# Ledger of designs, part 91: peptides against a protein of PDB entry 1MQS

Target 1, 223 residues: chain A of PDB entry 1MQS
Amino acid sequence: ILKMLFLNKDLNNNDNITTITDDIFNQQEIIWKVLILDIKSTATISSVLRVNDLLKAGITVHSLIKQDRSPLPDVPAIYFVSPTKENIDIIVNDLKSDKYSEFYINFTSSLPRNLLEDLAQQVSITGKSDKIKQVYDQYLDFIVTEPELFSLEISNAYLTLNDPKTTEEEITGLCANIADGLFNTVLTINSIPIIRAAKGGPAEIIAEKLGTKLRDFVINTNS

## One batch from the design tools (peptide; made by RFdiffusion4, then SolubleMPNN)

Design b2_p18_8_s1 (from b2_p18_8, 7 letters changed)
Fold by OpenDDE base, seed 5:
Structure b2_p18_8_s1 (fold): chain B 223 residues (1-223), chain A 18 residues (1-18)
Amino acid sequence: as target 1 above (223 residues)
Amino acid sequence: PKDLTKELKELIEKFKKE
């Protein structure tokens, strides 16, 4: 999330959120931005970041995407919203109206191919594709249920992992997806977890994959 | 997070030509 707030610049995530924001705040010029959220992403942001963190990241205001928002044509906007047709339409409308100077679009989960194409098609008509600086997806692979409790909304994960007809390849693929989601979660909360998993099953596979990802990340970040 | 910027730009150009 912090990376997103700093326009996806490389960040050292070895420190806690406060340390990172303080260091960035002190070392570089603040680029003031607008943060556009939806209901789901608002809950996530509120659970992970404090108001002071947003300010230090240069977020002047944050608003819901479905709300009427005042134009700020000289201010870059960060969208952090669900990948839905409705949100895409709103973003495109904002683009058409020159509501912001630059558009940094970050979808909370995976953007389906059909929606990517829809976005592209609509933007192509506007003639303002140059204002779209970044498009990312899969930022949040989890749903926050309550503080310190979350779930990866992977359809039929339990069923698939416990079905004797499931192939090893399918299990491996699913475990990889779960590990990716957990990894992104770790990066979001900016804390290296202690991993606990049951032995002899998919959970162990996931734990190993996650551990590898974390180790690689730490090594690469420190190098 | 996955960067889709390049892919989007390519698709935009494709649609402009159609």
Scores: peptide ipSAE 0.659, ipTM 0.964, DockQ to the pose 0.534
Fold by OpenDDE base, seed 3:
Structure b2_p18_8_s1 (fold): chain B 223 residues (1-223), chain A 18 residues (1-18)
Amino acid sequence: as target 1 above (223 residues)
Amino acid sequence: PKDLTKELKELIEKFKKE
């Protein structure tokens, strides 16, 4: 995902996300970009990156592909969306409208041949093929998600929460991490959710933490 | 991730010639 945000340049750093972003920021001038997402990719981004990570990667604005977006004709755009006919049509429409200066298209899963050909055909008609700089797919081929269900992909979360040897401090820490991921999802989608959780367990702890984060955010934004 | 850029560009050129 970080590679995508840096226009699929080779990142030879095994360090944490913060170190990678700092190193890149210090080595070269930051290229400001717009990030276009859908619901599925939003969940993925939120599970891996913090809002500050996006800023350090040069993401100035992020939006959902189906939302009305203001034109930024001098700004390159990164699309990270599902390979659907609908999304392809929207991308082509954005291209026709000169909504952005350059188009970096990254499909979350494998792009079928018929859709690749459809994209090519539509772009050929626009005469603006030079604006399409990159097309990638198969970013999330191994992630099976339902439309209304996503995972933060926290390793061993279930085991940790159900292990009798796990300390209260460890549980609290894990719940905080989960709440952070959910909070980032909310910020990315730009919608305040109704929170529902089972009572008397870790889910309630997570819900409370998330609620607190959201309240604090709203207060700080309105302040 | 798989790079489809070259393939896309080739297809675009093919459609332009049609």
Scores: peptide ipSAE 0.662, ipTM 0.964, DockQ to the pose 0.404
Fold by OpenDDE base, seed 4:
Structure b2_p18_8_s1 (fold): chain B 223 residues (1-223), chain A 18 residues (1-18)
Amino acid sequence: as target 1 above (223 residues)
Amino acid sequence: PKDLTKELKELIEKFKKE
């Protein structure tokens, strides 16, 4: 999330949010930006960042994507929204309207190929592709329901994992997806968890996969 | 996060040529 707020520049991941924001604030000129959110991303941002953090990151205004927003044609915008057709259409409309100077688009989860193509097609018609500076996805695969509770919102995960008819391959695949989501969650909150899982079931598989991912990440980041 | 910028730009150019 912090990386997103700083236009996906390389940040030292070993520093806490305060240190990162302070260092950047003190060393670099702040680029003021607008942050466009949806309901899901708002919850995430609120759980991870404070108002002061946003300000230090150069976020002058944040608004919901579905809300009426005043044009700020001289201000770059960071979109942090769900990868939906509706949001794509709104972004394109904002682009058409020259609502902002630059568009940094960050989708919360994976952007489906069809939506990527739709975005591309619509943008191609506008002739304003140069205003789109960045497009990222898979920032988070979770929804914040409460300050210390995250849900990956994987449909029927519980049912699938507990259905005796589910194949081992299906379980393995689902566990991998869950582990990926949890990994992204960990990275988002910038905290290495103590992993606890019930033994002998899918939870253990997930825990193992997550542990491996975390170890690999730590090793690679320190290398 | 995954960078899709290049891919998007390529797709945009593709659609412009059609």
Scores: peptide ipSAE 0.661, ipTM 0.965, DockQ to the pose 0.585
Fold by OpenDDE base, seed 1:
Structure b2_p18_8_s1 (fold): chain B 223 residues (1-223), chain A 18 residues (1-18)
Amino acid sequence: as target 1 above (223 residues)
Amino acid sequence: PKDLTKELKELIEKFKKE
């Protein structure tokens, strides 16, 4: 999330959120930005970042995408919203109206191909494609249900893992996806977990994969 | 996170030519 707030630039992830924001705030010129959220992303941001963190990341104001927002044509905007047709239409409308100077679009989950094409088609008509600076997806692999509780919300995971017709390849793929989601969650909340998993099943496989990812991450960031 | 910027730009150009 911090990387997103700094326009997806490479950041040192070895320090806590406060240290990172303090260092950037003190050592670099801050680009002031508007942050546009939806209900899901608002919950995530609120659980992970403090108001002071947003300020230090250069977020001068934040608003819901469906709210009436005043034009700030000289200010770049970061969209952090769900990949829906409605949100895409709003973003394109904001683009048409020159609501912001630059558009950094970050979808919370995977953007379907049809919606990517729809976005491209609509933007092509505006003639303002140069204002679209970045498009990312798959930022959030989890849903925050409580301040200290989250879910990956993978549909039918239990059924798939326990179906005798499920192939080893499918199980391996699902376990990898779950591990990736957990890993991204760890990075998002900036907290290294103590991993507990049941022995002799998919949970153990997932735990091992996650552990490896975390170890590799620590090694790569410290080397 | 996955970067879709290049893919989007390519699609935009494709639609401009249609």
Scores: peptide ipSAE 0.662, ipTM 0.964, DockQ to the pose 0.524

Design b2_p18_8_s2 (from b2_p18_8, 5 letters changed)
Fold by OpenDDE base, seed 3:
Structure b2_p18_8_s2 (fold): chain B 223 residues (1-223), chain A 18 residues (1-18)
Amino acid sequence: as target 1 above (223 residues)
Amino acid sequence: PKDLTKEFKELVEKFKKE
């Protein structure tokens, strides 16, 4: 997995993930990349890596493949997704739309020949095959933990956020509290979250605050 | 992990000629 995050370059065979990331971080300039995942690969990554590990590997943002993603035409992308027709079609669409500068495609398991040919055929039509730098199939057999729903149990949060009499300052304060709770949860479970939030509301504020906290944490830990 | 890049590129070229 770490090798994949470093564009499958040869890494020093250290047994410790932390040692590997530290060595690379200290020796080489970090290339910032986008990581595209699906539900299965998200669980895999979360079980093996910490948020700090991803950042040390140069992963600035990670998203789900089925999620609407903003174009980053100057940023290379790493795909780590299941070998399905659906995912292949999405990758090709991303290629057509020039969403990223380079495409490093890693499938979570063996890619069937028919799907490889399908990918190649579609890419051949686009004329943008040069942007695809790598195609790998990874052999991962990880046990995925069942998803859990949890609550921060902040009293009257819903009422406060939906009350027209609530001030912007009060909303901001509540959002900060929620973000703190989520941050603590992330640290406790040692998981890497994919943040989804509705635009134009408190959820977006919370997402932004949480993102900032995570980034600050990584910066402080690396310093 | 298996590197399929070469095989993929070859297939792309094949389809372009088609």
Scores: peptide ipSAE 0.661, ipTM 0.963, DockQ to the pose 0.389; fails the geometry check
Fold by OpenDDE base, seed 4:
Structure b2_p18_8_s2 (fold): chain B 223 residues (1-223), chain A 18 residues (1-18)
Amino acid sequence: as target 1 above (223 residues)
Amino acid sequence: PKDLTKEFKELVEKFKKE
């Protein structure tokens, strides 16, 4: 999320988990931007970031995608919204109306191929594709249901991990994906967790992978 | 996060030609 707010610039090598927010905000020149959210992403942003963090990232205004928004043709916009047909249509409409100077589109989860094509098709008709600077997806690998409670919403994860027919390779792969999601979550909330997992199962595998990722990150960023 | 920018741009160009 923080990376998104800085237009997906590479993180500095000296950024560790504990100081990542401070380092990012202090080292980057402020580019004032508008942040466009939906209900889901609003909940995420509000739970993870403070208003001050948004300001440090150069977010001057944030609003809901479905709300009436005043045009700011000289201001770049960051969209952080769900990958839905409705949101795509709104983005395209905003593009058509020259609502912003630049469009940095970040979908909260994976963008289906059909929707990517739909977006591209609609944008192609506008003749304003140059205003689309970035298209990213899978920014939100987790769902914040309540404070400090997260779900990765990986389809059939529990069933797969507990199915005796599942291969070791499949389990390993799924655990890696889960660990990646958790890792991203940890970085997002800027807090190093105490990892607890049941022994002898997938949870332990995930915990080990996550621990390794965190340790490696801390070591590499502090070096 | 996954960068789809290049793929997106390519698709845009493809549709412009159609």
Scores: peptide ipSAE 0.680, ipTM 0.967, DockQ to the pose 0.493
Fold by OpenDDE base, seed 2:
Structure b2_p18_8_s2 (fold): chain B 223 residues (1-223), chain A 18 residues (1-18)
Amino acid sequence: as target 1 above (223 residues)
Amino acid sequence: PKDLTKEFKELVEKFKKE
């Protein structure tokens, strides 16, 4: 996993995560990247890495693949997602839209040959194959089925929400995006959560928005 | 982890020719 975060460069396997991240952070130029996850890979990442580890690896933002993500055309992206047709289609769409500058694709498990061919076929049509720098698979030997910790774009959100110069409109927009991400997460895990949030802050706004989305969804699906 | 980059690139080129 750490290898992936450092664009699959060779790492000393005898070192612990802290030593590796500290050494790289101190000795190498940090390449800032976006990390694109799905619910399964998020669980894995959360179980083995801390937020500080991601930051030290140069991960400025991490998001769900199914979430509406803002374009960052000058920022390279690391995908760490399940090898599914759906995820492949999303990656290709992101490529078509020039959502990121470079694409480092890492599938959590073995990529079937038919899906590899599908990915290649779709990419061939875009004319943007040069933006795909890496394709890897078989990262995970186990599946974490129940993620207990998830984070959405923590770095940017934290900075924005704690900046006194941030406008109400910006806060509202950010909260909406966060709520969308959480909503997509809920749909992915197919479980309706009990929402708890601190009062008087952005968390409350997010909770309200999420609650509304969930209620609307339940009503629409049961009708 | 397995590196599929080369194989992927080859497939891309193959499909471009079709």
Scores: peptide ipSAE 0.681, ipTM 0.966, DockQ to the pose 0.375; fails the geometry check
Fold by OpenDDE base, seed 5:
Structure b2_p18_8_s2 (fold): chain B 223 residues (1-223), chain A 18 residues (1-18)
Amino acid sequence: as target 1 above (223 residues)
Amino acid sequence: PKDLTKEFKELVEKFKKE
């Protein structure tokens, strides 16, 4: 999430979130931005960031995508929203209206190919594609349900993993997706966890995959 | 996270030509 707030620039992950934001705030010129969210992404942001963190990241205003928003034609906008047709249409409308100077689009989960094509098609008609600076799929879709507990809320994950009719291939694929989500969450909060999982089930598979990802990341970032 | 910017830009250009 911090990476997104800084326009997906590379950040030093050696420190915690507070230290990173403080260092950036003190050492770099702040680019003031607008943050556009939906209901789901609002929960995600609120789970990992404090109000002061947003300010330190240069977020001057944050609003819901479905809300009527005042035009800020000289201010860049960061969208962090679900990959839906509705959100894509709103973004395109904002583009048509020159609501912001630049558009940094970040989807909270996997963007289907058909929606990517739809976005591109609509943007092609506007003639304003140059204003779209970035399109990312962040995979940072998680919600804190209680203190130190969060959920990725992957649809039907529990049912799929516990259905005796589910194939090994399906289980492996789903576990990989869950591990990716957890990995991204860990990176977002910039804290390496101790992984604990029940043995003999999908949780163990996920834990192993996550552990591997974390180890690889640490090795690659420190090399 | 996955950067889709390049792919997106290519698609935009494709649709402009159609």
Scores: peptide ipSAE 0.674, ipTM 0.965, DockQ to the pose 0.568

Design b2_p18_8_s3 (from b2_p18_8, 7 letters changed)
Fold by OpenDDE base, seed 5:
Structure b2_p18_8_s3 (fold): chain B 223 residues (1-223), chain A 18 residues (1-18)
Amino acid sequence: as target 1 above (223 residues)
Amino acid sequence: PKDLTKELKELIKKFKEE
């Protein structure tokens, strides 16, 4: 999330959120930005970041995407919203109206191909594609239900992992996806977890994959 | 997070040509 707030610049995530924001705040000029959220992403942001963190990241205001927002044509905007047709339409409308100077679009989960194409098609008509600086997806692979409790919304994960007809390849693939989601969660909360998993099953596979990802990340970040 | 910027730009170009 912090990376997103700093326009996806490389960040050292070895420290806690406060340390990172303080360091960045002190070392570089603040670029003031607008943060556009939806209901789901608002919950996530609220659970992970404090108001002071947003300010230190240069977020002047944050608003819901479905709300009427005042134009700030000289201010870059960060969208952090669900990959839906409705949100895409709103973003495009904002683009058409020159509501912001630059558009940094970050979808919370995977953007389906059809929606990517729809976005491209609509933007092509506007003639303002240059204002779109970044498009990212899969930023959040989890849903926050309550503080310190979240779930990866992977369809039929339990069923698939426990079905005797499921192939090893399918299990491996699913475990990899789960590990990726957990890894992104760790990066989001900027805290290295203690991993606990049941032995002899998919949970162990996931734990191993996650552990490897974390170790690799730490090594690469410190190098 | 996955960067889709390049892919989007390519698609935009494609639609402009059609």
Scores: peptide ipSAE 0.651, ipTM 0.962, DockQ to the pose 0.535
Fold by OpenDDE base, seed 1:
Structure b2_p18_8_s3 (fold): chain B 223 residues (1-223), chain A 18 residues (1-18)
Amino acid sequence: as target 1 above (223 residues)
Amino acid sequence: PKDLTKELKELIKKFKEE
């Protein structure tokens, strides 16, 4: 999330959020930006970042995408929203109206091909494609249900893992996806977990994969 | 996170050519 707030530039992830934001705030010129959110991303941001963190990241104002927002044609905008047709239409409308100077679009989950094409088609008509600076997806692999509780929201995970017709390859793939989601969650909340998993099942496999990813990450960031 | 910027720009170009 911090990387997104700094326009997806490489950041040192060895320090806590406060240290990172303080260092950047003190050492570099801050680019002031507007942050546009939806309900899902708002919950995530609120659980992970403080208002002061946003300020230090250069977020001068934040608003919901569906809210009436005043034009700030000289200010770049970061969109952090769900990949929906509605949100795409709003973004394109904002582009048409020159609501912001630059558009950094970050979708919370995977953007379907049809929606990517729709976005491209609509932007092509505006003639303002140059204002679209970045498009990313798959930022959030989890849903925040409570301040200290989250879910990956993978459909039918239990059924798939317990179906005797499920192949080993499918199980391995699902476990890898779950581990990736958990890993990304850890990075998002900037907290290294104590991993607890039931032994003798998929949970153990996932825990091992996650542990490996975390260890590799620590080694790579410290080397 | 996955970078879709290049792919988007390519698609935009295709639509402009149509």
Scores: peptide ipSAE 0.655, ipTM 0.962, DockQ to the pose 0.523
Fold by OpenDDE base, seed 2:
Structure b2_p18_8_s3 (fold): chain B 223 residues (1-223), chain A 18 residues (1-18)
Amino acid sequence: as target 1 above (223 residues)
Amino acid sequence: PKDLTKELKELIKKFKEE
């Protein structure tokens, strides 16, 4: 999430949020930007980041994607939203209207190929593809059935994982717990998600653990 | 997170040529 707020620049994953934000704040010019969220991502952001963190990341304004937003044609925008047709249409409309100067699009989960193609098609018609600077997906590698529950779990995990006092054992344990929770969620929704995680961090650990659990489950079920 | 920027740009190009 922090990486997203800093336009997916490489961040030291071993630092806590405060250290990261302070370092960036002190070392780099702050790029002021707008953060566009949906209900799910709002819950996630609120659980993981403080208002001060957002400010340190250069977020001047945050708004819901479905809300009426004032044009800020000179301000770059970060979208952190679910990969839905509706959100894509809104983003494209924002692009058409020159609502922001630059578009950094981050989908919370995996963007289906059909939606990627739809986005591409719509953007191609606008002639404003140059304004789209980044498109990322799979920030949230787990199924969020209930945003509140998701936010709670992620918040605890993130705080613990970024606490320098947290031991490796604690991290491993937490990752295992998260993986278990995700696994249970997958079973509940009866859909096997594609698990993607950022490399080199706790997310990778979680993804690996979850993947193993899912594989084991599938093997055991088909056996 | 997965970077889809390049892929998107390529798709956009394809649609423009169509």
Scores: peptide ipSAE 0.655, ipTM 0.961, DockQ to the pose 0.582
Fold by OpenDDE base, seed 4:
Structure b2_p18_8_s3 (fold): chain B 223 residues (1-223), chain A 18 residues (1-18)
Amino acid sequence: as target 1 above (223 residues)
Amino acid sequence: PKDLTKELKELIKKFKEE
């Protein structure tokens, strides 16, 4: 999330949010930006960042994507929204309207190929592709329901994992997806968790996979 | 996060050429 707020520049991941924001604030000129959110991303941002953090990151205004927003044609915008057709259409409309100077688009989860193509097609018609500076996806695979609780929102995960008819391959695949989501969550909150999982089931598989990912990440980041 | 910028730009170019 912090990386997103700083236009996906390389940041030292070993530092806490305060240290990162302070260092950047002190070392670099702040580029003021607008942050466009949806309901899901708002919850995420609120759980991870404080108002002061946003300000230090150069976020002068943040608004919901579905809300009426005043044009700020001289201000770059960071979109952090769900990869939906509706949001794509709104972004394109904002682009058409020259609502902002630059568009940094960050989708919360994976952008489906069809939506990527739709975005590309619509943007191609506008002739304003140069205003789109960045497009990222898969920032987070979770939804914040409360400050200390995250859900990956994987459909029927519980049912699938507990269905005796589910194949081992299906379980393994699902566990991998869950582990990926949890890994992204950990990275988002910038906190290495103590992993607790029940033994002898899918949870253990997930824990093992997550642990491996975390170890690999730590090693690679320190290398 | 995955960078899709290049891919998007390529797709945009493709659609413009069609």
Scores: peptide ipSAE 0.654, ipTM 0.962, DockQ to the pose 0.582

